# Peptides against a protein of PDB entry 5HB3, part 57

Target 1, 150 residues: chain A of PDB entry 5HB3
Amino acid sequence: RQMQDRCMSEYNQRIRNAPEGSIDPFRMACYKIIGRCDLSNRSLDGLQTDVNDWIWLQFNLARETDRSLELAGESYGLAELQASIREIGLKHFPKTAAEDTNGSFGMFFYLQILAGMFEQAIAYLYPFSYVDAVHFAIALTYYGLLRPVD

## One batch from the design tools (peptide; made by RFdiffusion4, then SolubleMPNN)

Design b1_p17_1_s1 (from b1_p17_1, 13 letters changed)
Fold by OpenDDE base, seed 5:
Structure b1_p17_1_s1 (fold): chain B 150 residues (1-150), chain A 17 residues (1-17)
Amino acid sequence: as target 1 above (150 residues)
Amino acid sequence: SDEQLDKLLEKYFQSLL
């Protein structure tokens, strides 16, 4: 709690008082992750990142904590992340095999799996790769993550 | 947030090509 409060204080102070571009982006990233500052902006500005870095950050920031106990007035949980992934899917990823020009369906499948969207992930993968979808479905069922419809 | 992800995805898609 004390560390988080300190991070928020320093983050706010630096945003207000430091010239644009003068702040170490890694330090700002630390304040965001540890202090959970400005969760409305879930990006690492000034850093060269990839999709893996992005998804890692989203999971790190997403907490299913009681909103009433969060010192940060902003709550971001798994449900919000899942909603974001759905929106991303609709905007950027192929919906059918016929639309897949770049083989990018695998990335969207991966993102859905990471976000615990198992049923949706399998349903999405099925028209692109039947064999892979079945293998993942079996594995997920084995671990109790996929519920067979009786 | 969406704009940054858009750029990252564009880079990713370009790398597949």
Scores: peptide ipSAE 0.234, ipTM 0.813, DockQ to the pose 0.853
Fold by OpenDDE base, seed 3:
Structure b1_p17_1_s1 (fold): chain B 150 residues (1-150), chain A 17 residues (1-17)
Amino acid sequence: as target 1 above (150 residues)
Amino acid sequence: SDEQLDKLLEKYFQSLL
């Protein structure tokens, strides 16, 4: 708790007192990731990031902290990340094989798998690639990640 | 991978963060 408070204090002080453009974006990223500072802003401004970096950041920030200890405004967990992935899917990815023009279904499948949305991921992949869906379903079942409906 | 899609996803993800 003391370390977190110190990180927050340093983060806030740097945001307020540092000249514009003088803040090392990597240092700010460290405060965000390690110190969990300003979790309302989950972007890494000033860094060249890709989708993998974004997902990695979301997973690192999405910790089940005991909701009782986090101030009401800072709770970001796996459920919120999964909700975000669902929203992305609805907005940017094909819903059916007939809508797939660019073959982007694989990326959305990947995002769902990373977010632990295994049942939804398999259900999504199935109409695009039966063979792949079956292979992933077998693998996920083997590792106990997919619950077969009895 | 469609480079445009990657950029769109990046922007969207950044907006969600």
Scores: peptide ipSAE 0.120, ipTM 0.757, DockQ to the pose 0.086; fails the geometry check
Fold by OpenDDE base, seed 2:
Structure b1_p17_1_s1 (fold): chain B 150 residues (1-150), chain A 17 residues (1-17)
Amino acid sequence: as target 1 above (150 residues)
Amino acid sequence: SDEQLDKLLEKYFQSLL
């Protein structure tokens, strides 16, 4: 808590007082990740990131813990991340094997798996790659992450 | 929608072409 408060203080001070472009993006990232500062902005400005960096950040920022323990307005949970992934899936990824032109379905499957959307991920993957879907389903079931339909 | 993710995905898709 003391560390978080200090991070918040330093973050706010730098955002308000630092000359534009003078703030080290990595330092700001540390404040965001460690200090959970300004979670309304889940981007890392000034850093070159990829999808893996983005999803890693979202997971680190997403807390499954009781929102009551977090400062008001700085709550971001797995449900919100899952919603974002779902929306992105609808916008950017093929819905059926017939729509698949570049094999990008794998990335959407990956994002769903990372977000704990196991049933949806397997259901999505199945028409694109039956073999892979079955293998993942078996593995997820073995680890108790996938609930077979009774 | 997360605008940042949209941009990242666009870059990703471009890399697949």
Scores: peptide ipSAE 0.232, ipTM 0.812, DockQ to the pose 0.640
Fold by OpenDDE base, seed 4:
Structure b1_p17_1_s1 (fold): chain B 150 residues (1-150), chain A 17 residues (1-17)
Amino acid sequence: as target 1 above (150 residues)
Amino acid sequence: SDEQLDKLLEKYFQSLL
């Protein structure tokens, strides 16, 4: 708590007082990740990032904090991340093999797996690659991550 | 919609092409 308060104070001070563009993007990233500062903005400005960096950041920011302890009115947890992944899927990724023009279905499958959406991920992958879906289903079941629908 | 993610995905899709 003391570290978080200090990070918030330093973050707010730097945003208010630092010349535009003078703040080290990595330092700002540290304040966001460690201090959970300005969680309404889930971007890392000034850094060259990819989809892997984005999803890694979302996981680090998505903490199951007891809603009672987060004084900050904005709760961002795994459920919100999963909702975001669903929305992204609907907007950017093919729903069927016939809609797949660039082979991007694998990325959406990957994002769903990372977000813990195992059942949805397997269901999504199945029409694109039956063999891969079965192999992943077996592996996920082995690790107790996939609940077989009775 | 996360504008940053949209841009990242667009870049990703372009890389597949």
Scores: peptide ipSAE 0.231, ipTM 0.811, DockQ to the pose 0.712

Design b1_p17_1_s2 (from b1_p17_1, 10 letters changed)
Fold by OpenDDE base, seed 4:
Structure b1_p17_1_s2 (fold): chain B 150 residues (1-150), chain A 17 residues (1-17)
Amino acid sequence: as target 1 above (150 residues)
Amino acid sequence: MEEQLDKLLQEYFESLL
C-alpha cells in the first residue's frame, strides 16, 4: 500500500507538473504497472505498443479486490477485462468462418484463452477450426479449466 | 496477424481506455 501510494503520488505529480515532452514514458509505465496508477487509462502513453503489450498490461493491471474497499470507478479486475475482450470480439473479429477473410479468428481465440474465457474460446474456435478446437478442449479439460455444460 | 488488423486492434484498445 505504501509503495502504491508513492507511485500514485509521483505519477500524479509528474503528470501535473512536468513540462510538456519531458515525461519519461518508461517511468510513467513503471508507475502505471507497479502502482496501478490511473486505471481509467490502461495504456502506455508515449510508447509504441502492440496487442501483446496491451493484453499484458491489462492482465498486470487487473486485480480482484474487495469491491467494498474500492472507490467507485477504480475497480479493474478480470471480469472487466473479459468484458473488454468480448466487446473487441464483437467489433473486430469474424463471427463465423464465412466472415473470416484474413484468419483473424486466431487472435480472438488467443485473447479469450488468455482471459480465461475457455468455454467461449472453444465455442468460438470450433466453427473456424474443428480440429484445433477439439485439441484445445481436450487440453483444457485435462487441466480442469474447461467446464463442459452438462 | 496482418499489420492492418494490429493497428485496428490497437486503436480499439486505446479507445476502450
Scores: peptide ipSAE 0.095, ipTM 0.751, DockQ to the pose 0.086
Fold by OpenDDE base, seed 1:
Structure b1_p17_1_s2 (fold): chain B 150 residues (1-150), chain A 17 residues (1-17)
Amino acid sequence: as target 1 above (150 residues)
Amino acid sequence: MEEQLDKLLQEYFESLL
């Protein structure tokens, strides 16, 4: 708690008071990650990031905490992350194999797997790559991660 | 957030092509 409060204080102070162009984006990233600062903006401003950086950040910011201890605007856990992935999927990824011109379906499948959305991931992959979907389903079932419908 | 994600995804897709 003390470290988080310090990070939040430093983060807010720098955002408000730092001269233009003087903000070290890596330092701000450290405050954001360690202090979970500004959960309303889950990006690393001033850094060149890719999808892997983005998803890594989301998992680092996500915490399963007692919601009774968090301010209403500061709750970000696995459920909120999964909701974000669903929204991203609806907006940015192909719904059918016919819509996939660049092979991006694999990235969305990967994001769903990382977020523990195993049933949705397999269901999504199935029309794009039947063979791969079956292999992943077998593996996930073997490890008890996929709940087969009885 | 959405705009940043759009940009990130765009950059990623461009890197795959």
Scores: peptide ipSAE 0.009, ipTM 0.327, DockQ to the pose 0.635
Fold by OpenDDE base, seed 3:
Structure b1_p17_1_s2 (fold): chain B 150 residues (1-150), chain A 17 residues (1-17)
Amino acid sequence: as target 1 above (150 residues)
Amino acid sequence: MEEQLDKLLQEYFESLL
């Protein structure tokens, strides 16, 4: 808590008071990641990032915290991440194999797996790649992550 | 955030082509 508070303080101070162009984006990224600062903005501003960096950041920022200890509006846990992934899926990824023009379905499947949305991930993958869906379903079931309906 | 993600996803999709 003390470290987080210090990170938040430094982060906010720099955002507000730093001269234009003087902000080290790597330092700000450290505050963002370590301190979970400004969870409303889950990006690394001023850094060249790719989709993998974005994904990594989302999962690093997601924490199950006691809501009573969180500052108002700064709750970001697995549920919020899963909701975001669902929204991303609706907006950016193919719904059917017929809509898939670039093979991007695999990334959305991957995102769902990372977020623990195993049933949804398998259900999504199945129409795109039956064989892969079955293999993943077997593996997930073996590890107790996918619950077969009895 | 959404705009950044949109850009990143677009770049990703382009990389798949």
Scores: peptide ipSAE 0.206, ipTM 0.807, DockQ to the pose 0.813
Fold by OpenDDE base, seed 5:
Structure b1_p17_1_s2 (fold): chain B 150 residues (1-150), chain A 17 residues (1-17)
Amino acid sequence: as target 1 above (150 residues)
Amino acid sequence: MEEQLDKLLQEYFESLL
C-alpha cells in the first residue's frame, strides 16, 4: 500500500507539474504498472505498443481485490478485462470468415483464451477454423476449462 | 483510452498487411 501510494503521488505530480516534453514515458509506464496508476487510462502513453503490449498491460493492471476496498471507478479485475475484450471484439474483429481479410480472427481468439473466455473463444473460432476449434475444445475440456452446454 | 486502443489495433492490423 505505501509503495502504491508513493507511485500514485509521483505519477500524479509528474503528470501535473512536469515541463512539456520532459516526461519520460518509460518512467510513467513503470508507475502505471507498479502503482496501478490511472486505471481510467489503461495505455502506455508516449510508447509505441502493440496488441501484445496492450493485453500484457491489461493483465498486469487487473487484480482481484475486495471490491469493498476499492474506490468507485478504480476497480479493474478479470471481469472488467473480459468486458473490454468483448467490446474490442465487437468493434475491431471480424464476426464471420467472410469479413476476415487479414486473418485477425486468430488474435481475437487468442485474447479470449488469455482472458479465460473459453466458451466464447471456441464459439468464435468455430466458423473460422472448424478443425482448430474442435482441437481446442477437446483440450480445454480435458483440462476442465470448457463447460459443455448440456 | 479507446482512441489509443484503436490506434494500437490499427497499427497492428497494418503490420499484418
Scores: peptide ipSAE 0.014, ipTM 0.341, DockQ to the pose 0.733

Design b1_p17_1_s3 (from b1_p17_1, 10 letters changed)
Fold by OpenDDE base, seed 3:
Structure b1_p17_1_s3 (fold): chain B 150 residues (1-150), chain A 17 residues (1-17)
Amino acid sequence: as target 1 above (150 residues)
Amino acid sequence: MEEQLDKLLKEWFESLK
């Protein structure tokens, strides 16, 4: 708790008081990750990041904390991450094979798998790649991760 | 965040082409 409070204090102080262009983005990233600072903005400002960096950050920031300890506006857990993935899917990824022009369906499938949305991932993949969907379903079932509806 | 993600996704998709 003391370390988190110190990280938040330093993070806020630097954002408010640092001259423009003097902020070390790597230091700020460290405060964000370790201190979970500013959970409303889950990005690494001033750094060149890709989708893998973004998703990695989301998982690192996601915590199942006692909701009593976090202000309601600062809670970010697995449920919120999964909700974000759903929203991203609706906005940025093809819904049907006919809409897929660039093969991006695989990335959305991957994001759902990482987020533990296994049933939704298989259901999504099925119309794009039947064979792959079946193979993943078998594997997920074998490991007890997929709950086949009897 | 949505705008940043959109930019990242676009850049990523372009890099895969």
Scores: peptide ipSAE 0.027, ipTM 0.595, DockQ to the pose 0.642
Fold by OpenDDE base, seed 4:
Structure b1_p17_1_s3 (fold): chain B 150 residues (1-150), chain A 17 residues (1-17)
Amino acid sequence: as target 1 above (150 residues)
Amino acid sequence: MEEQLDKLLKEWFESLK
């Protein structure tokens, strides 16, 4: 908690007081990651990032906390991440194999797997690649991660 | 967040073509 408070303090101070262009984006990234600062902005501003960086950051920021102790804007756990992944899926990824023009279904499958959305991931993958879906289902079941979906 | 992700995804998708 002390470290988080310090990170938050430094983060806020720099955001408010630093001259334009003087902010070290790497330092700010450290504060964001370590201190979970500014959860309303779950990005690494000023840094070149890719999808892997984005998803990595989401997981680092996600924490299961007592929601009663968090401000409404500062609550970010696995459920919120999963909700974001669902939304992303609806907007940016193919729904059917016929819509897939660039093989992007694999990325959405990957994101769902990372987010622990195993049932949804398998269900999504199934129409794109039956064999792969079955193989992943077997593996996930073996590790006790896959549950039947009603 | 969505806007940034949209950009990242577009770039990623283009990189796969």
Scores: peptide ipSAE 0.038, ipTM 0.696, DockQ to the pose 0.748
Fold by OpenDDE base, seed 1:
Structure b1_p17_1_s3 (fold): chain B 150 residues (1-150), chain A 17 residues (1-17)
Amino acid sequence: as target 1 above (150 residues)
Amino acid sequence: MEEQLDKLLKEWFESLK
């Protein structure tokens, strides 16, 4: 808690008081990650990031904490991450094989798997690749991650 | 494929700020 508070203090001070162009984006990224600063902005400003960086950051920021201890509006756990993945899916990924013009379905499947959305991931993959969906379903079931419907 | 995905998701990532 003391370290988080220090990170938040330093982060806020730098954002407010640092001369223009003097902010080290890597240092700010460290504060963001360690201190979970400014959870409303879940990006690394001033850094070139890709989808892997983004998803990695989301998981690092996500915490299952007592919501009563968090500041209002700063709750970010697995549920919120999963909600974000759903929204991403709705806006940016194909819904059917017929809509898939760029082969991006695999990435959305991957994101859902990472977020523990196993049932949704399999359901999504099924129309794009039946064989792969079955293989993943078998594996997930074997490891107790997929709940078979009785 | 990764490069294409980065382009596709760029707008979304910006919206999440």
Scores: peptide ipSAE 0.030, ipTM 0.599, DockQ to the pose 0.085
Fold by OpenDDE base, seed 2:
Structure b1_p17_1_s3 (fold): chain B 150 residues (1-150), chain A 17 residues (1-17)
Amino acid sequence: as target 1 above (150 residues)
Amino acid sequence: MEEQLDKLLKEWFESLK
């Protein structure tokens, strides 16, 4: 808690008082990650990031905290991340194999797996790659992560 | 956040072509 408060204080102070162009984006990223600062903006400003960096950041910021301890506006957990991934999937990823011109279905499958959306991930992968979907389903079932409907 | 992800995804998809 003390470290988080210090990170938040430093983060806010720098955003408000730092001269233009003097902000070290890496330092700000550290405060953001460690302190979970400014959860309304879940990006690393001033840094070149890719999709892996983005998703890594989302998972690092997502915490299952007692909702009683977080101010209602600052709660970001796995459920919110899963919702975001679902929305991204609807907007940016192919829904059917016929729509997949770029082979991007694998990325959306990957994002769903990372987010623990195992049933949705397998269901999504199935029409694109039957063999892979079956293999992942077997593995996930073996580890008790996929719940086949009885 | 969505806009940034959209940009990242767009850049990523373009890098795969």
Scores: peptide ipSAE 0.028, ipTM 0.643, DockQ to the pose 0.700; fails the geometry check

Design b1_p17_1_s4 (from b1_p17_1, 12 letters changed)
Fold by OpenDDE base, seed 4:
Structure b1_p17_1_s4 (fold): chain B 150 residues (1-150), chain A 17 residues (1-17)
Amino acid sequence: as target 1 above (150 residues)
Amino acid sequence: MDEFLDKLLEEYFKSLQ
């Protein structure tokens, strides 16, 4: 808690008081990651990031909190991340194999797997690659991660 | 994933924040 508070303080101070262009984006990134600062902006400003960096950051920032305690605070957990992944899927990824022109389905599958959306991931992958979907389903079932709908 | 999609995703991810 003390570390988080310190990070938050430093983060806010720098954002408010630092001259434009003087902020070290890496330092700010550290504060954001360690302190979970400014959860409304889950990006690393001033840094060139890719999808892997983004998803990594999301997982680092995501925390499960007791909803009963968070009446007034910024909450960001796995559910919110999963919602974001769903939205990304709807907007940017092919819905069917017929729509796949660039093989991007694999990335969405990957994101869903990372986000623990195992059933959805398998269901999504199935029409694109039956064999792969089956293999992943077997593996996920083996580890108790896949809950087949009866 | 092609470069176009990569950029699109990057922009989208930023917009979601």
Scores: peptide ipSAE 0.104, ipTM 0.726, DockQ to the pose 0.086
Fold by OpenDDE base, seed 1:
Order: sequence, then C-alpha cells, then structure tokens
Structure b1_p17_1_s4 (fold): chain B 150 residues (1-150), chain A 17 residues (1-17)
Amino acid sequence: as target 1 above (150 residues)
Amino acid sequence: MDEFLDKLLEEYFKSLQ
C-alpha cells in the first residue's frame, strides 16, 4: 500500500508539474503498472506497443478487489476487461467467416481465451475453423475450463 | 472505447495485409 501510494503520488505529480517533453514514458509506465494509476486510461502513453502489450497491461491492471474499498471510478477487474474485449470484438473483428478478409479472427479468439471467455471463444472460432474449435473445446473441457451443457 | 486501442488494432490489421 505504501509503495502504491508513492507511485500514485509521483505519477500525479509528474503529470501535473513536469515540463513538456521531460516525462520518461518508461518511468510513467512503471508507476502506472505498480500503482495502478489513472485506470480510466489503460494505455502506455509515449510507448510503441502492440496488442500483446495492451492485453498484458490490462491483466496487470485488473484486480478483483472489494468494490467498497475502491475509489469511485477506479474499479477495474476481470469483468471490465471482458466487457472491453466484447466491445472491441464488436467494433473491429469479423463476426462471420464471410466478413474475414485478413484472418484477424485468430487474434480475437486469442483475446477471449486469455480473458477466460472460453465458451464465447469456442463459439466464435467454430465458423472460422471448425477443426481448431473442436480441438480447443476438447482441451478446455479436459482441463475443466469449458462446461459442457448436460 | 479507448482511441489508443482503436489505433493499435488498426495497425495490427494493416500488418496482416
């Protein structure tokens, strides 16, 4: 808690008081990750990042905390992450195999798997790659992650 | 939705073409 508070303090101080162009984006990233600062902006400003970096950051920031202990507006857990993944899926990824022009379906499947959206992930993958969907379903079931409907 | 994520995904999609 003390370290988190310190990170938050430093983060806020630098954002407010640092001269323009003097902010080390890596340092700010460290404060953001460790201190979970400014959860409304879940990006690493000033850094070149990819989708893997983004999802990694989301998981690092996500916490299952007692909502009663969090400041208003700072709640970010798995549910919020899953909601974000659903949203980006609707906006950016193909919904059907017919809409897939670049093979990006695999990335959305991957994001859903990482977020524990196993049933949705398999359902999504099925029309794009039947064989792969079946293999993943078998594996997920074997590990008790996919609940077969009796 | 975060504009940053939108840009990130757009760049990703461009890399697939």
Scores: peptide ipSAE 0.225, ipTM 0.801, DockQ to the pose 0.696
Fold by OpenDDE base, seed 3:
Structure b1_p17_1_s4 (fold): chain B 150 residues (1-150), chain A 17 residues (1-17)
Amino acid sequence: as target 1 above (150 residues)
Amino acid sequence: MDEFLDKLLEEYFKSLQ
């Protein structure tokens, strides 16, 4: 609690008072990660990031907390992350094998798996790679992560 | 993944804020 409060204080102070161009983006990133500062902005400003960096950050920021204890606008959990993954999937990833020009389907499959969207991930992978989808389905079922359809 | 796609996703992620 004390560390988080200190991070939040420092983060806010720097955002408000630091001269232009004097803010170390890595330090600000540390405050964001450790203190969960400014959850409305779930990116690392001033840093070059990729999809892996982004998803890693999302999982670090996501918490299943009592929403009554947080400002309504700052609640961020797994459900919100899953919603974001669904949205980026619809917009940026191929929906069918015929649309796949760059092999990016694997990344979206990966993101869904990370987010616990197992049934959706398998369903998505199936038309791109039947064999892989079956193998993942077997594995996920073995670990009780995939729910059989009755 | 294509660098162009990576950049596109990055910009999109920022726009979701």
Scores: peptide ipSAE 0.093, ipTM 0.713, DockQ to the pose 0.083
Fold by OpenDDE base, seed 5:
Structure b1_p17_1_s4 (fold): chain B 150 residues (1-150), chain A 17 residues (1-17)
Amino acid sequence: as target 1 above (150 residues)
Amino acid sequence: MDEFLDKLLEEYFKSLQ
């Protein structure tokens, strides 16, 4: 708690008072990650990042907390991340094999798996790659992560 | 959705071409 509070204090102080161009983006990233600062902005400003960095950051910032203990707008958990992934899927990824022009379906499958959306991930993958979908379904079932409907 | 994420995804899709 003490460390987190210090990180938040330093982050806020630097954002408000630091001269333009004097902020070390890596240092600010550390404060953001450790302190979970400014959860409305879930990006690392001033750093070159990719989709993997983005998703990694989302998981690091996500917490299952009692919303009653958080300030308005500071709640960010797995449910919110899953909702974001659903929205991303609808906007950016192919819905059918016929729409797949670049093989990007694999990334969306990957994101769903990371977010624990196993049933949706398998259902999505099935029309794109039957064999892979079956293999993943078997594996997920073996580990008790996918429950077949009776 | 965050404009930042949109940009990242666009860059990712370009990398697949």
Scores: peptide ipSAE 0.239, ipTM 0.809, DockQ to the pose 0.687

Design b1_p17_2_s1 (from b1_p17_2, 8 letters changed)
Fold by OpenDDE base, seed 3:
Structure b1_p17_2_s1 (fold): chain B 150 residues (1-150), chain A 17 residues (1-17)
Amino acid sequence: as target 1 above (150 residues)
Amino acid sequence: SAEEQFEKLLKEALAKR
């Protein structure tokens, strides 16, 4: 916690005192990822990234930590990430096969699986690809991640 | 926002397919 407090202090000082655009984006990324600074902004500005980088970032920021050890306002866990993924799904992914114009349903399925939203992921995939949904359901059941239908 | 960034990255990813 002492280290976290120190990181927060340094982050705040740099944000307040450094000229705009003068801070190394990689340094800022370190403050965010390691120091968990400014978790209200879960993006890395000024860096060339791809969708995989975004995914990596979100899951690294959404650490399961004891909230008592987190600084006020800097708590972010899997539950919050799951909520974010749900919102992303509502805004940016097809709801039905009829709405699928670019084949992006698989990406949303992938995000849900990564976030441990297994039941929702299978339910989502089913109308797009019956075969794939069944295959994943079998696999998830095998590993004890999906409850079989009663 | 993170969501806005994702949207951008998603579009880019789809364009590469």
Scores: peptide ipSAE 0.319, ipTM 0.865, DockQ to the pose 0.793
Fold by OpenDDE base, seed 2:
Structure b1_p17_2_s1 (fold): chain B 150 residues (1-150), chain A 17 residues (1-17)
Amino acid sequence: as target 1 above (150 residues)
Amino acid sequence: SAEEQFEKLLKEALAKR
C-alpha cells in the first residue's frame, strides 16, 4: 500500500505539473499497473503495443478482489472487463460462420476464455468449429469450469 | 477508450495475417 500511495501521489503531481510529453511513458505505465492510477484510462499512451499487450494490460488491471478491499480509489473488476469483451465481440467479430471472412472468431473465443466466459465461449465457437468446441467443452467440464447441461 | 484501442490493435494484427 505504501508503494501504491506513493505512486498515486507522484502520478497526480506529474500529470498536473509536468510539461506535456515530458513524462516517461514507461513510468506512467508503472503508475497505472502498480499504483492503479487513472484506471478510467486503460490505454498506454506513448508506447508501441500490440494486441497481446492490450490483453495483458486489461487482465492485469482487472481485479477479482472485493471492491471494498481495493486499495486504489478507482476499481475495475473482471465483470467490467467481461462487459468490454462482450461489446468488442458485438462490434468486431463475426456472429456466425457465414459472417466469418478472416477467421478472427478464434480471437474472440480466446478473449472469452481468458475472461472466464466459458459457456459463452463454447457456444460461440460451436458453429465455427464443432470439433474444437466439443473438445474444449469436455476439457472445461473435466476441470469443473463448465457445468454440464441435463 | 480501451475498446477503441483494441480495435486499432486488432486491425493491425489482422493486417499481419
Scores: peptide ipSAE 0.322, ipTM 0.867, DockQ to the pose 0.761
Fold by OpenDDE base, seed 4:
Structure b1_p17_2_s1 (fold): chain B 150 residues (1-150), chain A 17 residues (1-17)
Amino acid sequence: as target 1 above (150 residues)
Amino acid sequence: SAEEQFEKLLKEALAKR
């Protein structure tokens, strides 16, 4: 908590006083991740990132904490992330096998699984790969993550 | 937006496949 407070303080000070682009992007990343500063901007400026980095960042920033205890006035939780994933799915991923031109359906399935959207993930995967959907459904059920339909 | 950033990164990832 003390570290987080310090991070927020330093972040605010640097954002206000430092010339644009003069701050070490890795340090800024630390302020964002540890200090949860400026969660409205869920990106790492000045860093070369890939899709895996993006995924990692989103899930690290999406914390289900007691809002009353968060020093940062900004809250970004799993629900918000799930909403973002849904939006991403609607805009950027195939909805049917017929629309799948680049084989990217697996990535969206993966995102949904990571976000705990298990039922939706299985339902999404089913038309693309029946066998895989069934296998994942069995596995998720085994771990108590998917409710068996009576 | 985060979503737009993802789109960019996704395109890049797919291009590498």
Scores: peptide ipSAE 0.319, ipTM 0.866, DockQ to the pose 0.735
Fold by OpenDDE base, seed 1:
Structure b1_p17_2_s1 (fold): chain B 150 residues (1-150), chain A 17 residues (1-17)
Amino acid sequence: as target 1 above (150 residues)
Amino acid sequence: SAEEQFEKLLKEALAKR
């Protein structure tokens, strides 16, 4: 808590007082990831990142901290991340096999799996690849992650 | 937004394929 408070204080001070572009982007990233500062902005400015970095960042920021200890006025947990992934899916990924032009369905399936959206992930994958969907369903069921619909 | 950034990164990733 003390460390988080310090990070928040330093972040706020620097964002207000530092000349634009003078703050080390990596330091800012540390404030965001470790200090959970300004979680409303889930991007790393000034850093060259790829899609994997983005995924990593989102999942690291989506910590279920005890809401009681979240001094940061913004709660960002798994539920919020799942909501974001759903939104991304609706906007940027094919909804049907007929809409799939670049094979990007796999990425959305991957995101859903990472976010623990197993049932939705399997349902999504099924029309694109029946065999793969069945294989994943079997595996997820084996590990107790997929609930059979009664 | 984070979503917009993802879209950009996704497009870039797909373009490299």
Scores: peptide ipSAE 0.316, ipTM 0.864, DockQ to the pose 0.753

